# Peptides against a protein of PDB entry 5B16, part 40

Target 1, 136 residues: chain A of PDB entry 5B16
Amino acid sequence: TPSRINHNERLEFLGDAVVEFLTSVHLYYLFPSLEEGGLATYRTAIVQNQHLAMLAKKLELDRFMLYAHGPDLCRESDLRHAMANCFEALIGAVYLEGSLEEAKQLFGRLLFNDPDLREVWLNYPLHPLQLQEPNT
Target 2, 136 residues: chain A of PDB entry 5B16 as posed
Amino acid sequence: TPSRINHNERLEFLGDAVVEFLTSVHLYYLFPSLEEGGLATYRTAIVQNQHLAMLAKKLELDRFMLYAHGPDLCRESDLRHAMANCFQALIGAVYLEGSLEEAKQLFGRLLFNDPDLREVWLNYPLHPLQLQEPNT

## One batch from the design tools (peptide; aimed at target 1 A45 F112 L117 W121)

Design b2_p28_2_s2 (made by RFdiffusion4, then SolubleMPNN; its pose is not in this set)
Fold by OpenDDE base, seed 1:
Structure b2_p28_2_s2 (fold): chain B 136 residues (1-136), chain A 28 residues (1-28)
Amino acid sequence: as target 1 above (136 residues)
Amino acid sequence: SEKEKEERLKKLREKLKAYLDKLVQEAA
């Protein structure tokens, strides 16, 4: 329904901001000597549709998307875009209904299959992120 | 110790950087 679509778009909007924020903060603290350009480059790589779609695939959102929108997603690029949007909406929902910490954990877990990378990523910045959580 | 933690962090950071560099290259 149009209402559901609008709701999903709003969640996507929120999720986009959350993903951007988490990525930015973690990169900032993890690479204190990296200039803005480098930070931005990493951030872009992390949050671009292609990468987010890959993360979405880990949640089998591709199956969901094909089930719900199969005929409309005949192009791979369209599917990737849709998956990325869906992923953002999911993160947005987790933030909205849960917490920033929960969003952080989910995002970090999906970002890395390697436990070492996951560890270092999620360890920064624990305190600042917790302070940023809304009182919901 | 704190020193050991810092050393481990440095190694992990380098590993992360390598991963991200690869990600950047794949996106380019």
Scores: peptide ipSAE 0.604, ipTM 0.916, DockQ to the pose 0.807
OpenDDE base, seeds 2, 3, 4, 5: peptide ipSAE 0.599, 0.602, 0.600, 0.599; ipTM 0.913, 0.915, 0.911, 0.916; seed 4 fails the geometry check

Design b2_p28_2_s3 (made by RFdiffusion4, then SolubleMPNN; its pose is not in this set)
Fold by OpenDDE base, seed 3:
Structure b2_p28_2_s3 (fold): chain B 136 residues (1-136), chain A 28 residues (1-28)
Amino acid sequence: as target 1 above (136 residues)
Amino acid sequence: DEEEEKKRREELLEKLKEYLDKLVEEAK
Protein backbone atom coordinates (compact mmCIF):
# COMPACT_ATOMS: atom_id res chain seq x y z
CA THR B 1 0.00 0.00 0.00
CA PRO B 2 1.09 3.59 -0.49
CA SER B 3 1.16 4.06 3.26
CA ARG B 4 3.52 1.15 3.75
CA ILE B 5 5.74 2.34 0.95
CA ASN B 6 5.88 5.77 2.48
CA HIS B 7 6.69 4.35 5.88
CA ASN B 8 9.44 2.18 4.49
CA GLU B 9 10.93 5.06 2.55
CA ARG B 10 10.91 7.19 5.67
CA LEU B 11 12.66 4.46 7.61
CA GLU B 12 15.18 4.16 4.81
CA PHE B 13 15.79 7.88 5.01
CA LEU B 14 16.41 7.66 8.73
CA GLY B 15 18.49 4.53 8.44
CA ASP B 16 20.70 6.05 5.80
CA ALA B 17 21.55 8.85 8.18
CA VAL B 18 22.14 6.48 11.08
CA VAL B 19 24.45 4.26 9.06
CA GLU B 20 26.41 7.23 7.82
CA PHE B 21 26.56 8.74 11.28
CA LEU B 22 27.76 5.58 12.97
CA THR B 23 30.30 5.00 10.25
CA SER B 24 31.55 8.55 10.45
CA VAL B 25 31.87 8.58 14.21
CA HIS B 26 33.72 5.30 14.39
CA LEU B 27 36.09 6.18 11.57
CA TYR B 28 36.75 9.56 13.13
CA TYR B 29 37.87 8.08 16.43
CA LEU B 30 39.55 4.99 15.05
CA PHE B 31 41.77 6.96 12.70
CA PRO B 32 42.63 10.25 14.36
CA SER B 33 45.47 10.99 11.96
CA LEU B 34 43.54 10.27 8.79
CA GLU B 35 42.59 13.31 6.75
CA GLU B 36 39.01 14.10 5.76
CA GLY B 37 39.47 12.71 2.29
CA GLY B 38 40.59 9.39 3.62
CA LEU B 39 37.76 9.25 6.11
CA ALA B 40 35.27 10.02 3.38
CA THR B 41 36.74 7.35 1.15
CA TYR B 42 36.38 4.70 3.82
CA ARG B 43 32.87 5.85 4.63
CA THR B 44 31.84 5.68 1.00
CA ALA B 45 33.16 2.16 0.72
CA ILE B 46 31.34 1.05 3.86
CA VAL B 47 27.96 2.56 3.01
CA GLN B 48 27.89 1.84 -0.72
CA ASN B 49 24.98 -0.23 -1.96
CA GLN B 50 27.18 -3.15 -2.90
CA HIS B 51 28.56 -3.42 0.60
CA LEU B 52 25.28 -2.84 2.40
CA ALA B 53 23.72 -5.50 0.22
CA MET B 54 26.39 -7.89 1.37
CA LEU B 55 25.55 -7.06 4.96
CA ALA B 56 21.88 -7.50 4.18
CA LYS B 57 22.55 -10.98 2.89
CA LYS B 58 23.74 -11.95 6.35
CA LEU B 59 20.23 -11.24 7.53
CA GLU B 60 18.76 -13.18 4.64
CA LEU B 61 17.18 -10.07 3.24
CA ASP B 62 17.97 -11.44 -0.19
CA ARG B 63 15.51 -14.24 0.36
CA PHE B 64 12.95 -11.79 1.61
CA MET B 65 13.42 -9.54 -1.40
CA LEU B 66 13.10 -12.38 -3.83
CA TYR B 67 10.04 -13.67 -2.05
CA ALA B 68 8.28 -10.35 -1.87
CA HIS B 69 9.53 -8.66 -5.03
CA GLY B 70 11.09 -11.35 -7.17
CA PRO B 71 9.44 -10.44 -10.44
CA ASP B 72 10.72 -6.89 -10.20
CA LEU B 73 14.22 -7.81 -9.12
CA CYS B 74 15.40 -10.01 -11.94
CA ARG B 75 18.62 -8.05 -12.35
CA GLU B 76 21.37 -8.44 -9.78
CA SER B 77 21.95 -4.72 -9.61
CA ASP B 78 18.29 -4.13 -8.83
CA LEU B 79 18.38 -6.73 -6.11
CA ARG B 80 21.49 -5.24 -4.54
CA HIS B 81 19.97 -1.79 -4.54
CA ALA B 82 16.77 -3.06 -3.00
CA MET B 83 18.66 -5.01 -0.38
CA ALA B 84 20.69 -1.96 0.54
CA ASN B 85 17.55 0.11 0.90
CA CYS B 86 15.91 -2.56 2.99
CA PHE B 87 18.98 -2.75 5.18
CA GLU B 88 18.85 0.98 5.75
CA ALA B 89 15.18 0.76 6.61
CA LEU B 90 15.94 -1.97 9.10
CA ILE B 91 18.63 0.07 10.79
CA GLY B 92 16.26 3.00 10.84
CA ALA B 93 13.62 0.89 12.51
CA VAL B 94 16.07 -0.43 15.08
CA TYR B 95 17.11 3.09 15.94
CA LEU B 96 13.55 4.36 16.03
CA GLU B 97 12.08 1.58 18.12
CA GLY B 98 15.21 0.84 20.09
CA SER B 99 18.25 3.03 20.42
CA LEU B 100 21.35 4.24 18.68
CA GLU B 101 23.29 1.74 20.75
CA GLU B 102 21.21 -1.11 19.44
CA ALA B 103 21.68 0.12 15.90
CA LYS B 104 25.40 0.40 16.52
CA GLN B 105 25.62 -3.12 17.86
CA LEU B 106 23.69 -4.62 14.99
CA PHE B 107 25.62 -2.70 12.37
CA GLY B 108 28.95 -3.53 13.96
CA ARG B 109 28.17 -7.21 14.22
CA LEU B 110 27.32 -7.32 10.55
CA LEU B 111 30.27 -5.25 9.38
CA PHE B 112 32.87 -7.76 10.44
CA ASN B 113 33.01 -11.50 10.54
CA ASP B 114 36.36 -11.18 12.24
CA PRO B 115 35.67 -10.97 15.97
CA ASP B 116 38.79 -8.95 16.64
CA LEU B 117 37.86 -6.29 14.13
CA ARG B 118 34.32 -6.31 15.44
CA GLU B 119 35.59 -5.73 18.94
CA VAL B 120 37.83 -2.83 18.04
CA TRP B 121 35.07 -1.25 15.98
CA LEU B 122 32.40 -1.56 18.65
CA ASN B 123 34.46 -0.98 21.76
CA TYR B 124 36.88 1.72 20.72
CA PRO B 125 36.58 4.69 23.08
CA LEU B 126 34.23 7.37 21.85
CA HIS B 127 33.36 10.83 23.07
CA PRO B 128 31.57 10.69 26.43
CA LEU B 129 28.56 12.51 25.03
CA GLN B 130 28.01 9.67 22.63
CA LEU B 131 27.15 7.44 25.57
CA GLN B 132 23.96 9.41 25.98
CA GLU B 133 21.02 8.58 23.78
CA PRO B 134 17.63 10.14 23.29
CA ASN B 135 14.79 8.60 25.20
CA THR B 136 13.01 6.75 22.44
CA ASP A 1 48.78 -4.46 30.91
CA GLU A 2 47.58 -1.10 29.74
CA GLU A 3 50.48 -0.75 27.35
CA GLU A 4 49.91 -4.23 26.07
CA GLU A 5 46.30 -3.41 25.38
CA LYS A 6 47.36 -0.29 23.54
CA LYS A 7 49.71 -2.29 21.40
CA ARG A 8 47.00 -4.78 20.66
CA ARG A 9 44.65 -2.03 19.58
CA GLU A 10 47.26 -0.56 17.30
CA GLU A 11 47.74 -3.89 15.64
CA LEU A 12 44.02 -4.31 15.21
CA LEU A 13 43.74 -0.84 13.74
CA GLU A 14 46.30 -1.75 11.13
CA LYS A 15 44.35 -4.87 10.37
CA LEU A 16 41.20 -2.84 10.11
CA LYS A 17 42.87 -0.38 7.80
CA GLU A 18 43.94 -3.18 5.53
CA TYR A 19 40.41 -4.46 5.47
CA LEU A 20 39.03 -1.06 4.62
CA ASP A 21 41.63 -0.51 1.93
CA LYS A 22 40.49 -3.72 0.34
CA LEU A 23 36.92 -2.57 0.58
CA VAL A 24 37.82 0.69 -1.13
CA GLU A 25 39.50 -1.16 -3.93
CA GLU A 26 36.47 -3.35 -4.43
CA ALA A 27 34.29 -0.27 -4.60
CA LYS A 28 36.10 0.97 -7.70
Scores: peptide ipSAE 0.578, ipTM 0.903, DockQ to the pose 0.827
OpenDDE base, seeds 1, 2, 4, 5: peptide ipSAE 0.576, 0.576, 0.576, 0.569; ipTM 0.901, 0.901, 0.903, 0.899

Design b2_p28_2_s4 (made by RFdiffusion4, then SolubleMPNN; its pose is not in this set)
Fold by OpenDDE base, seed 2:
Structure b2_p28_2_s4 (fold): chain B 136 residues (1-136), chain A 28 residues (1-28)
Amino acid sequence: as target 1 above (136 residues)
Amino acid sequence: AAAAEEARRQALLEKLRAYLDKLVEEAR
């Protein structure tokens, strides 16, 4: 229905921003010596449709999408894009109904299968330079 | 202990960096 589509698109819009924000913040803290271009490169890689679709697959969104929208998805790229959008909408919903922290935790959990990487990502330990450099 | 913890932190950051580099490569 149009209402469902609109709601999903709105959630996607919000989720996109949340994913971008969380990614940006974590990268910023994790890599204090990395130039903007490098940060942007990593961010792009993390939030691109291909990667988000991969994360979405961990939530079995592919099965959901095929079930719910199979006839509309004729290409792999279309499915990937749809999965990414759905993932964003989900994050948006988690943020909206829960909190940024909950969105952060969910996103972090999905980003990394490796618990060590997950931990370092979520905690983004401060580098000594971050304590010494002015944050103006 | 502090030195060991810092070393671990750095190792994890390097591991993370490598992972992200891989993602970048895959994106291209």
Scores: peptide ipSAE 0.607, ipTM 0.916, DockQ to the pose 0.890
OpenDDE base, seeds 1, 3, 4, 5: peptide ipSAE 0.605, 0.606, 0.606, 0.601; ipTM 0.915, 0.917, 0.917, 0.915

Design b2_p28_3_s1 (made by RFdiffusion4, then SolubleMPNN; its pose is not in this set)
Fold by OpenDDE base, seed 5:
Structure b2_p28_3_s1 (fold): chain B 136 residues (1-136), chain A 28 residues (1-28)
Amino acid sequence: as target 1 above (136 residues)
Amino acid sequence: DEAARKAEERRQALLQKILELLEKLAKE
């Protein structure tokens, strides 16, 4: 329905911002010695459609997409793009209905299968050098 | 504190692993 499509697009818009924001914040705090170019490169890598689609597979969104929109997803690239958009909409919904913290937790759980890496990603103490930054 | 030092070293090692994974993603 038009209303549902509009709602999904709005959620995707919100989710895109949330994913970008969370990624940026975590990279910034976890890697204080990483230059802007590196931060930007890794952010792009994390939020690219191919990667988000991979994260979406962990939630079985691929099955959902094939079930609901199979005829429209004849190419793998189309499926990946659709899955990435769906993932963004999901994150947007989690943020909207829940909180940024909940979105952060979900995103972190999906980013890393290794629980130790996940813990480091989610728990980023402020680096001493960052204390030198004004207004931080 | 020795325990704190070891904990930080472990954290740094884990951070390095994260970077390696991100680098891999960036090359895809």
Scores: peptide ipSAE 0.620, ipTM 0.928, DockQ to the pose 0.893
OpenDDE base, seeds 1, 2, 3, 4: peptide ipSAE 0.177, 0.253, 0.181, 0.603; ipTM 0.731, 0.789, 0.725, 0.923; seed 4 fails the geometry check

Design b2_p28_3_s2 (made by RFdiffusion4, then SolubleMPNN; its pose is not in this set)
Fold by OpenDDE base, seed 3:
Structure b2_p28_3_s2 (fold): chain B 136 residues (1-136), chain A 28 residues (1-28)
Amino acid sequence: as target 1 above (136 residues)
Amino acid sequence: SAAEKEAEERRKALLEKILAYLEALAAE
């Protein structure tokens, strides 16, 4: 039986892929004239630990992490890394237990506080596989 | 139509804001 740590790592792995995929798809449709280098740069920027940690803070994951793992997170950089991983695991769980659509909505909601920017991000055409994704 | 053109211009402006945000993130 896999440990809780292994389970969380698996969710993180899945979440990382989901975040990467959603980011890639939306950037692809948002900027049809942007070259691959730019797409890759902006994807990296969105999914980097520092940014994901900022998104995680909106969900108060920082409080959760400090409560659960405070002694191991004395450094701010360690906390950010842990928050980013936790965020990925959360997205992975939302996808696993819910749907890609739910993961997309949550991610978009956290990416942009501005509702107009959020709508532009979320309402771009989705990949055909995303359109076919059934709700769980 | 005029309404469609206006909507497109608004969308372009919003895309520029998104791009600016991404540039800021990439500069960190």
Scores: peptide ipSAE 0.611, ipTM 0.919, DockQ to the pose 0.775
OpenDDE base, seeds 1, 2, 4, 5: peptide ipSAE 0.610, 0.608, 0.609, 0.601; ipTM 0.920, 0.919, 0.919, 0.917

Design b2_p28_3_s3 (made by RFdiffusion4, then SolubleMPNN; its pose is not in this set)
Fold by OpenDDE base, seed 3:
Structure b2_p28_3_s3 (fold): chain B 136 residues (1-136), chain A 28 residues (1-28)
Amino acid sequence: as target 1 above (136 residues)
Amino acid sequence: AEEEEERRRRLEELLERIRQLLEQLAAE
């Protein structure tokens, strides 16, 4: 169905931006002394298809993908790519129909199994210098 | 002061753990 494909691709587009944004913001706050190159490296690591597919598996999207698209996802790499896209679409939908906060919470819960790390990621206090940047 | 220092230390430890995980991801 072209309409559904278009809708899903649009959600994926939005979700990609949301994941990128959330990752960027949290990395920026968590590592105030890290240079841009380092921040970019970590961001890439977090949002890469392999990792997003891993997060998607926690939501059992793998089962969904195999059920819906099994014949076309025989290779593991194909499945991972599809799962990553599906994950982005899901985040896009959560943002669209919910809020950025809801997307942030979901993403954070999936990023870290360790509750302490999750808490830091989600609620890290601002660095004193960052408090001086109201537009941040 | 002691509590504040402990909280700071704990945060630094947690941040380091996060960094280690990110380094692992970046190496893949």
Scores: peptide ipSAE 0.594, ipTM 0.915, DockQ to the pose 0.854
OpenDDE base, seeds 1, 2, 4, 5: peptide ipSAE 0.234, 0.591, 0.589, 0.316; ipTM 0.774, 0.914, 0.912, 0.813

Design b2_p28_3_s4 (made by RFdiffusion4, then SolubleMPNN; its pose is not in this set)
Fold by OpenDDE base, seed 2:
Structure b2_p28_3_s4 (fold): chain B 136 residues (1-136), chain A 28 residues (1-28)
Amino acid sequence: as target 1 above (136 residues)
Amino acid sequence: SAEEAAKEKRRQELLQKILERLEQLAKE
């Protein structure tokens, strides 16, 4: 359905930004001594399709994708890409219907199975303007 | 305090573990 596809793509667009933003902010605050190159490298690592697909698998999105699009996902890489996109759309939806905090919590829960690591990751409150004004 | 120092030490250890994971992800 074109309308559903469009809606999903829009959510994906939003989710991509949210994931990127959350990742950026947390990396920025957690590792104040990292140079931009390091921050960018780790951000890329976190938001890359392969990794997001792994996160998506935790939500069994792979089963969903195979159910919904199985015949069209012949390559593993295609599946990963689709799963990553679906994950982004999900995060986008959570942000849209809930809040950035809810998106952050979900993302954090999926990023780290270890609750201690998760707590450290999630320790910093997020506000869209805080990165621009760290002293606020 | 000693307790605060211990907490900070633990936090740093956890941060290091995060970094290690990120490094691994970056290699993929």
Scores: peptide ipSAE 0.626, ipTM 0.927, DockQ to the pose 0.803
OpenDDE base, seeds 1, 3, 4, 5: peptide ipSAE 0.625, 0.619, 0.622, 0.618; ipTM 0.927, 0.924, 0.925, 0.924; seed 4 fails the geometry check

Design b2_p28_4 (made by RFdiffusion4)
Pose (drawn by RFdiffusion4):
Structure b2_p28_4 (pose): chain A 136 residues (1-136), chain P 28 residues (1-28)
Amino acid sequence: as target 2 above (136 residues)
Amino acid sequence: EEEEEEEREERLERVQEHLDELVEEHEE
């Protein structure tokens, strides 16, 4: 009778919605002209596990992860996938303890390497229907 | 003000171009 609640699958399950939300909101506000197609395309291009693993490497998560040796089969696939999942677990936990803004700052800073692109991603403009009318 | 608007547009174009590169990598 093993314990499955001691995993990071909980914070991965939360991080999945967290990353999905951040990507959805940022890709929504930064492109008020783009339809659902491009939004889903960019989103699915970002939430990809390989992309999330390479993005996870920027935090050196492979050095801090508790990845144990498997029975016999242990390829790069298990390691990178573990990084991908553990990253979602990390941003889920940051979303939980820290505010949502801290998840925005984390994922935003981790996405674009150029600091000049982060200022746009993090500071998304208001909706066009809100832009025209300042008050109401 | 006009120069700040042009800089914002250029940054948005760069963000879109970088996202297109990610889409291309995703399709491969």

Design b2_p28_4_s2 (made by RFdiffusion4, then SolubleMPNN; from b2_p28_4, 13 letters changed)
Fold by OpenDDE base, seed 1:
Structure b2_p28_4_s2 (fold): chain B 136 residues (1-136), chain A 28 residues (1-28)
Amino acid sequence: as target 1 above (136 residues)
Amino acid sequence: KKEEEERLKRLLEKVKEYLDELVEAYRE
């Protein structure tokens, strides 16, 4: 495996965890009365390849992928998967070279186009029973 | 403030609605 490919895969691995963590924490605080199944359902919807690919498109990663890997991406599904992976690698890099807060802000900015909803997501109110729980 | 609380409540509902839409949009 080429060093560059390996590096990107490692960043993707890290980014996947960061996206998963941020999503989980925000959902946990945002919906204090929602059962685990509901939380998991929302998390799946947010972090699945199709959605992450949509977020990646907001950063014009589709242009990047087609420019850099066009011949390898013959199907739309392949492009979506690649874009999702690239998005995760980006988040991983932001976390690695910056901070979790920077990753949180970037992810939130992309997750919601509506500034008001984005603000609620990023600065969710703490539930009384969650005061001692970790916050992002 | 009560007014701010109500606004937050509305926004939280909108967030939930958006997430519900995501669930449906990408459902198998």
Scores: peptide ipSAE 0.618, ipTM 0.915, DockQ to the pose 0.920
OpenDDE base, seeds 2, 3, 4, 5: peptide ipSAE 0.612, 0.612, 0.613, 0.612; ipTM 0.913, 0.914, 0.915, 0.916

Design b2_p28_4_s3 (made by RFdiffusion4, then SolubleMPNN; from b2_p28_4, 15 letters changed; failed a check: too like the target's own chain)
Amino acid sequence: SEEEKRRREELLARLKAELDRLVAEAKA

Design b2_p28_4_s4 (made by RFdiffusion4, then SolubleMPNN; from b2_p28_4, 17 letters changed)
Fold by OpenDDE base, seed 1:
Structure b2_p28_4_s4 (fold): chain B 136 residues (1-136), chain A 28 residues (1-28)
Amino acid sequence: as target 1 above (136 residues)
Amino acid sequence: SAEEEQRLQELREKLLAFLDELVKQHLA
């Protein structure tokens, strides 16, 4: 329905912001000597659709998308884009219905298969204000 | 501690390598 579609798009919007925020904060604190250009480049690499689609695949969203949309996503690029959007919506929903911490944990777990990288990403000290729960 | 800082630095380097590869895959 149009309402559900609009809601999903709104969640995508929110999720995009959350992903951007989390990525920015973690990069900023993890690499205090990294120049803005590097921070921006790495953030772009992390949050761009193609990478998010890869993360989405870890959640088997590809199967979900094929189930939900089928031939509408016959193009690989369309599928990737849709998966990225779906991933954003998921993160947005986790943030909205849960917390920033939950979104952080989920995102971090998916970002890294390497447990060392996951640990440093998730456990590096962040400013407490940046981890505030959403006021919804 | 010094050991913790060293470990963190090693992890930073490892993470940078990961990120560089990610850039290579998606932006280069």
Scores: peptide ipSAE 0.634, ipTM 0.931, DockQ to the pose 0.789
OpenDDE base, seeds 2, 3, 4, 5: peptide ipSAE 0.626, 0.633, 0.629, 0.628; ipTM 0.929, 0.930, 0.927, 0.930

Design b2_p28_5_s1 (made by RFdiffusion4, then SolubleMPNN; its pose is not in this set)
Fold by OpenDDE base, seed 2:
Structure b2_p28_5_s1 (fold): chain B 136 residues (1-136), chain A 28 residues (1-28)
Amino acid sequence: as target 1 above (136 residues)
Amino acid sequence: AAEEERNREALERLRKELEKLYQERKKQ
């Protein structure tokens, strides 16, 4: 049987893709006139390890990581990276065991503490031009 | 460090843009 570490790494791999995908989709629809460079800038900022680690902290993953792997995470940067990976694994697990929608909701809830911003992020109207190409 | 700062700034810009969108939606 594969090790738990291997399983976690696989979940992280999946979660990384899910996070980037969700981020990309939301940005694409929210900013229909923004050039690729601008979209990429926002995406990079959202999915950076430091940011994901911050999101992970909201779930108290930092405490968990220190408990489980404290000796290996003596540096703050190492902890952040591990937290980000753990967050990705969590999202991957949510997607795998649940759905993309569930992953979307969880991710959105964590992305923004402000409910108004969260609402915009999660529930955006499609731009008229986007309605012409709904499958894009 | 510079990259992290750029990303932080980008996140702030994003929040501002979302706020604008929220306000626009609120007015409609």
Scores: peptide ipSAE 0.650, ipTM 0.936, DockQ to the pose 0.923
OpenDDE base, seeds 1, 3, 4, 5: peptide ipSAE 0.643, 0.647, 0.646, 0.640; ipTM 0.935, 0.936, 0.936, 0.934

Design b2_p28_5_s2 (made by RFdiffusion4, then SolubleMPNN; its pose is not in this set)
Fold by OpenDDE base, seed 1:
Parts: structure tokens; C-alpha cells; sequence
Structure b2_p28_5_s2 (fold): chain B 136 residues (1-136), chain A 28 residues (1-28)
């Protein structure tokens, strides 16, 4: 329905900001000596639609989308785009109904299949040069 | 696409950097 579509688009709007924010914060603290260009490169790679669609597949959002919109998503490219948007909406909903911390944990768990890398991503010490920066 | 290939490469590099950090922590 139009109302549901509008609501989903609003959640997507919010989720997009949350995903970008979380990504930026983690990269900033993990790589204190990396220049802005390098940080931006990693961020772009993480938040691109193709990557978010891959994360969405881990949650079986592809099955959800095919069930709800199968005839309209016959092309793989269309499905990937829809999954990416749906993933953003999901993160937005988690933030809205839960907390930023819950969104952070969910996003981190999906970003890396390797538990060692996941641990590094989610748990990092503050760099001495960042002590005067606001905590996020 | 070229952009997608570049992004995939960036993701691989990110994982490599995180692995280095993990190994460094493990040694402490």
C-alpha cells in the first residue's frame, strides 16, 4: 500500500544515515592515521548497494523480497537494489525501535563472517590522539 | 563494473588491515 511504501522509504532514509554514521565512527577510531580519502574509500565500499545487498542476503531478505514482490523483481539487479534498500530500512527500524547500540551490534555481526575480524571491528581502544575527541 | 571491482578490493584490504590489528592484540 502507498502508506506502507512511504513508511518504508522513511525508515530507509533513517537507516541510510545510521549505517553511514556507524561505518564512519568505526573507521575513524580503527584507523587513526588514515587520511580522509582512505577513510572515505572504505566507507564507500561498505555502504554501497551491492555490499548491503550481500549483507541482506545473510538475513534471507532475498526470500522476503521474492515473496512480497516476486513478479517485480525478476532481474537480479532489481533484487539487489531492493535488498539494499530493505536492509537500510531494517537498520533504521532497529535504531528507531531499539537503540543505536543494537543497530551497531547487528551491523557488525553481518559485516564480517570471520569472528576475529568482527571482534576487532566491534571492540577497539581509543587512540591517544583521539582522547580529546567526543565519544560516539 | 570498475567501481564495483575497486570497492571489492577495498573491502579485501580492510579485512587484511583488521587481521593485522587482531594479530597485534593477540600478541599482547
Amino acid sequence: as target 1 above (136 residues)
Amino acid sequence: SAQEQANQQALKELEEELRKKYEERKKK
Scores: peptide ipSAE 0.664, ipTM 0.941, DockQ to the pose 0.905
OpenDDE base, seeds 2, 3, 4, 5: peptide ipSAE 0.663, 0.664, 0.664, 0.662; ipTM 0.941, 0.941, 0.940, 0.941

Design b2_p28_5_s3 (made by RFdiffusion4, then SolubleMPNN; its pose is not in this set)
Fold by OpenDDE base, seed 3:
Structure b2_p28_5_s3 (fold): chain B 136 residues (1-136), chain A 28 residues (1-28)
Amino acid sequence: as target 1 above (136 residues)
Amino acid sequence: MEEEQRNEEALEELREKLKKLYEERKRK
């Protein structure tokens, strides 16, 4: 069996892809008239380490990291990076053990503090113009 | 840094766009 470190690195790899995918899909459907450059700008902002670390903080992963790895995380940048990776691993685990839908719900719940914004993010209608794009 | 500031501004813009979508949905 793989070591805990190896397992977490693999989960981070998977979670990174899931976060990127979910973000892309939601932005694509929410803003059917927004050009690629605008979509990419929002995606970059959502998936950056500092933002993911902030989401991780809502789950109190900062307390966990300081408890388990405090001596190794004396620099703020190190803690932020570790928290972002841990968040990715968590999303990866939720997808792996649960489903993409469960990962979507968790991620969306954390993205916005405003419940109205959460509702919009998680619930969007299909746009007729988007159906014209094959394999999307 | 400057890049982080640009990303924060992008997040704010995103929130505003989502808010507009919510208001439009509510009016229907």
Scores: peptide ipSAE 0.642, ipTM 0.932, DockQ to the pose 0.931
OpenDDE base, seeds 1, 2, 4, 5: peptide ipSAE 0.640, 0.641, 0.641, 0.637; ipTM 0.932, 0.933, 0.932, 0.931

Design b2_p28_5_s4 (made by RFdiffusion4, then SolubleMPNN; its pose is not in this set)
Fold by OpenDDE base, seed 3:
Structure b2_p28_5_s4 (fold): chain B 136 residues (1-136), chain A 28 residues (1-28)
Amino acid sequence: as target 1 above (136 residues)
Amino acid sequence: SAEEERNRKALEELRERLRKLYEERKAK
């Protein structure tokens, strides 16, 4: 059986992919006329460590990290990086133990404090032309 | 950093776009 560290790293690996996937899918459907460069710009901004760390703070993961790993997180930048990784691991765990839908709901709820923006993010209409995408 | 600033601006722009989408839905 893998160590705790190894397990968390594996969850982080999975969570990173889930976060990026969810972000990509939502952006793709929300902005059907936006070119790839624009989509990538928003995705990068959403999944950056500093932003994910901010989302992690909403779950009070900062307090957890300081409690569990305080001596190793003397620098603020180190804490942010660790929080981002922890957030990814959490999303990975939610997907693994639950579902992609549950991960989507949690992520979307944290992304926006504004309920109007949250609703738009989570409930996007399908553009008719997007229905013509090849089945992959 | 410059990268962080670009990302911050991108997030702000994203929020504005989402707001516009919301208003468009509300108007329908």
Scores: peptide ipSAE 0.669, ipTM 0.944, DockQ to the pose 0.928
OpenDDE base, seeds 1, 2, 4, 5: peptide ipSAE 0.667, 0.668, 0.668, 0.664; ipTM 0.943, 0.944, 0.943, 0.943

Design b2_p28_6_s3 (made by RFdiffusion4, then SolubleMPNN; its pose is not in this set)
Fold by OpenDDE base, seed 4:
Structure b2_p28_6_s3 (fold): chain B 136 residues (1-136), chain A 28 residues (1-28)
Amino acid sequence: as target 1 above (136 residues)
Amino acid sequence: SAEKVLEELRKRIKELLEQRKQQQLQQQ
């Protein structure tokens, strides 16, 4: 039986992929005319530790991390990294125990404070080309 | 910066939102 630490690392691994996937898919559909470089730029901004840590803060993971792991998080950068990892593990757990849809909803709620923008993100319109060519 | 990129993203999504609203109005 793997240790809890190993389990968390595995969840982080899974969550990283889920976050990356959800981000990629939504960007792809939202911006059908945006080149790969532009899509990648947005994705990088969304999934980098700095941003994920901000999302984690909305879940008060910073308070949790400082309480549970304060002595190991002496630097702000260490805290951000740890929060990002914890966030990924959480998303991984939501996906594992729930569904991709649940992970999508949670992630979307955190990404956008504006409910209208959130709605667009979560329920992106499918471009006619994407509808006609779903394999592209 | 990442924040500037995210701001641009939000602006573009907002534009999409407005476009959708306009399209809905035109269909009425």
Scores: peptide ipSAE 0.615, ipTM 0.898, DockQ to the pose 0.904
OpenDDE base, seeds 1, 2, 3, 5: peptide ipSAE 0.614, 0.614, 0.615, 0.610; ipTM 0.897, 0.899, 0.896, 0.895

Design b2_p28_7_s1 (made by RFdiffusion4, then SolubleMPNN; its pose is not in this set)
Fold by OpenDDE base, seed 2:
Structure b2_p28_7_s1 (fold): chain B 136 residues (1-136), chain A 28 residues (1-28)
Amino acid sequence: as target 1 above (136 residues)
Amino acid sequence: MEALEKALRELEERIKKLYEERKKKEEE
């Protein structure tokens, strides 16, 4: 059987893709007139390790990581990276064991502390052109 | 890093504007 570490790395791989995908989709719909460069900038900002680590902290993954790997995470940057990876693995697990919708909900809840902004993110209004061509 | 943090703030503000626009529409 694969090692637990290997399994976690695989989940991280999957979670990374899920986070990227969800972010891309939501940005695409939220900002129908925004150029690719702008979309990419926001996506990069959302999925960067620093930001994901912040999201991970909301789940108290920092405490977990320090408990499990404290000696190896002496530097703040190392901790952030580890937290981001752990967060990705979590999202990957949620997707794998649950659904993309569940991953979306979890991710959205963490992205915004403001419930109103969260609502907009999760239930984005469709632009008139998108209403006319929903399959595009 | 700072540039990306700025982007996050900008994104949040843009989403906030979308929220406000929705509210205005609902009130009309």
Scores: peptide ipSAE 0.556, ipTM 0.900, DockQ to the pose 0.925
OpenDDE base, seeds 1, 3, 4, 5: peptide ipSAE 0.546, 0.555, 0.554, 0.547; ipTM 0.897, 0.898, 0.901, 0.897

Design b2_p28_7_s2 (made by RFdiffusion4, then SolubleMPNN; its pose is not in this set)
Fold by OpenDDE base, seed 4:
Structure b2_p28_7_s2 (fold): chain B 136 residues (1-136), chain A 28 residues (1-28)
Amino acid sequence: as target 1 above (136 residues)
Amino acid sequence: MEEAEEALKELEKLLKEKYEERKREKEE
């Protein structure tokens, strides 16, 4: 059985892929006339650590990280990176224990504060992936 | 980060435009 640290790193690995996939699929459906370069630009902006850290803040993961790790995260850059990783692990866990749909809903809810934008973002189907789930 | 922020703002603008378009279509 892997250590808790290894488990979190594995969840982060999975979550990174899920976030990447969800972002890609939604952008693809939302912008049928947008070229690959444009799609990639928006994807990069959405999935980069700085943005994921902002999403994590909406879940008060900053408070959680300070509670759990304290002075080890005294630098803002370190905190942001840790928050992004934690966010990815969370999404990975939601996908693993729940479903891609649940991960989609959570991610979409956090992406936009404006409910109108959420509706537009979430109003597209997602394709299932033929992947073997990781062992836990 | 400025480039990413601008991209996100543009994305929100595009999504808002789509929302308004859908709203108009429903009203017709």
Scores: peptide ipSAE 0.592, ipTM 0.909, DockQ to the pose 0.735
OpenDDE base, seeds 1, 2, 3, 5: peptide ipSAE 0.584, 0.583, 0.585, 0.580; ipTM 0.909, 0.908, 0.908, 0.908

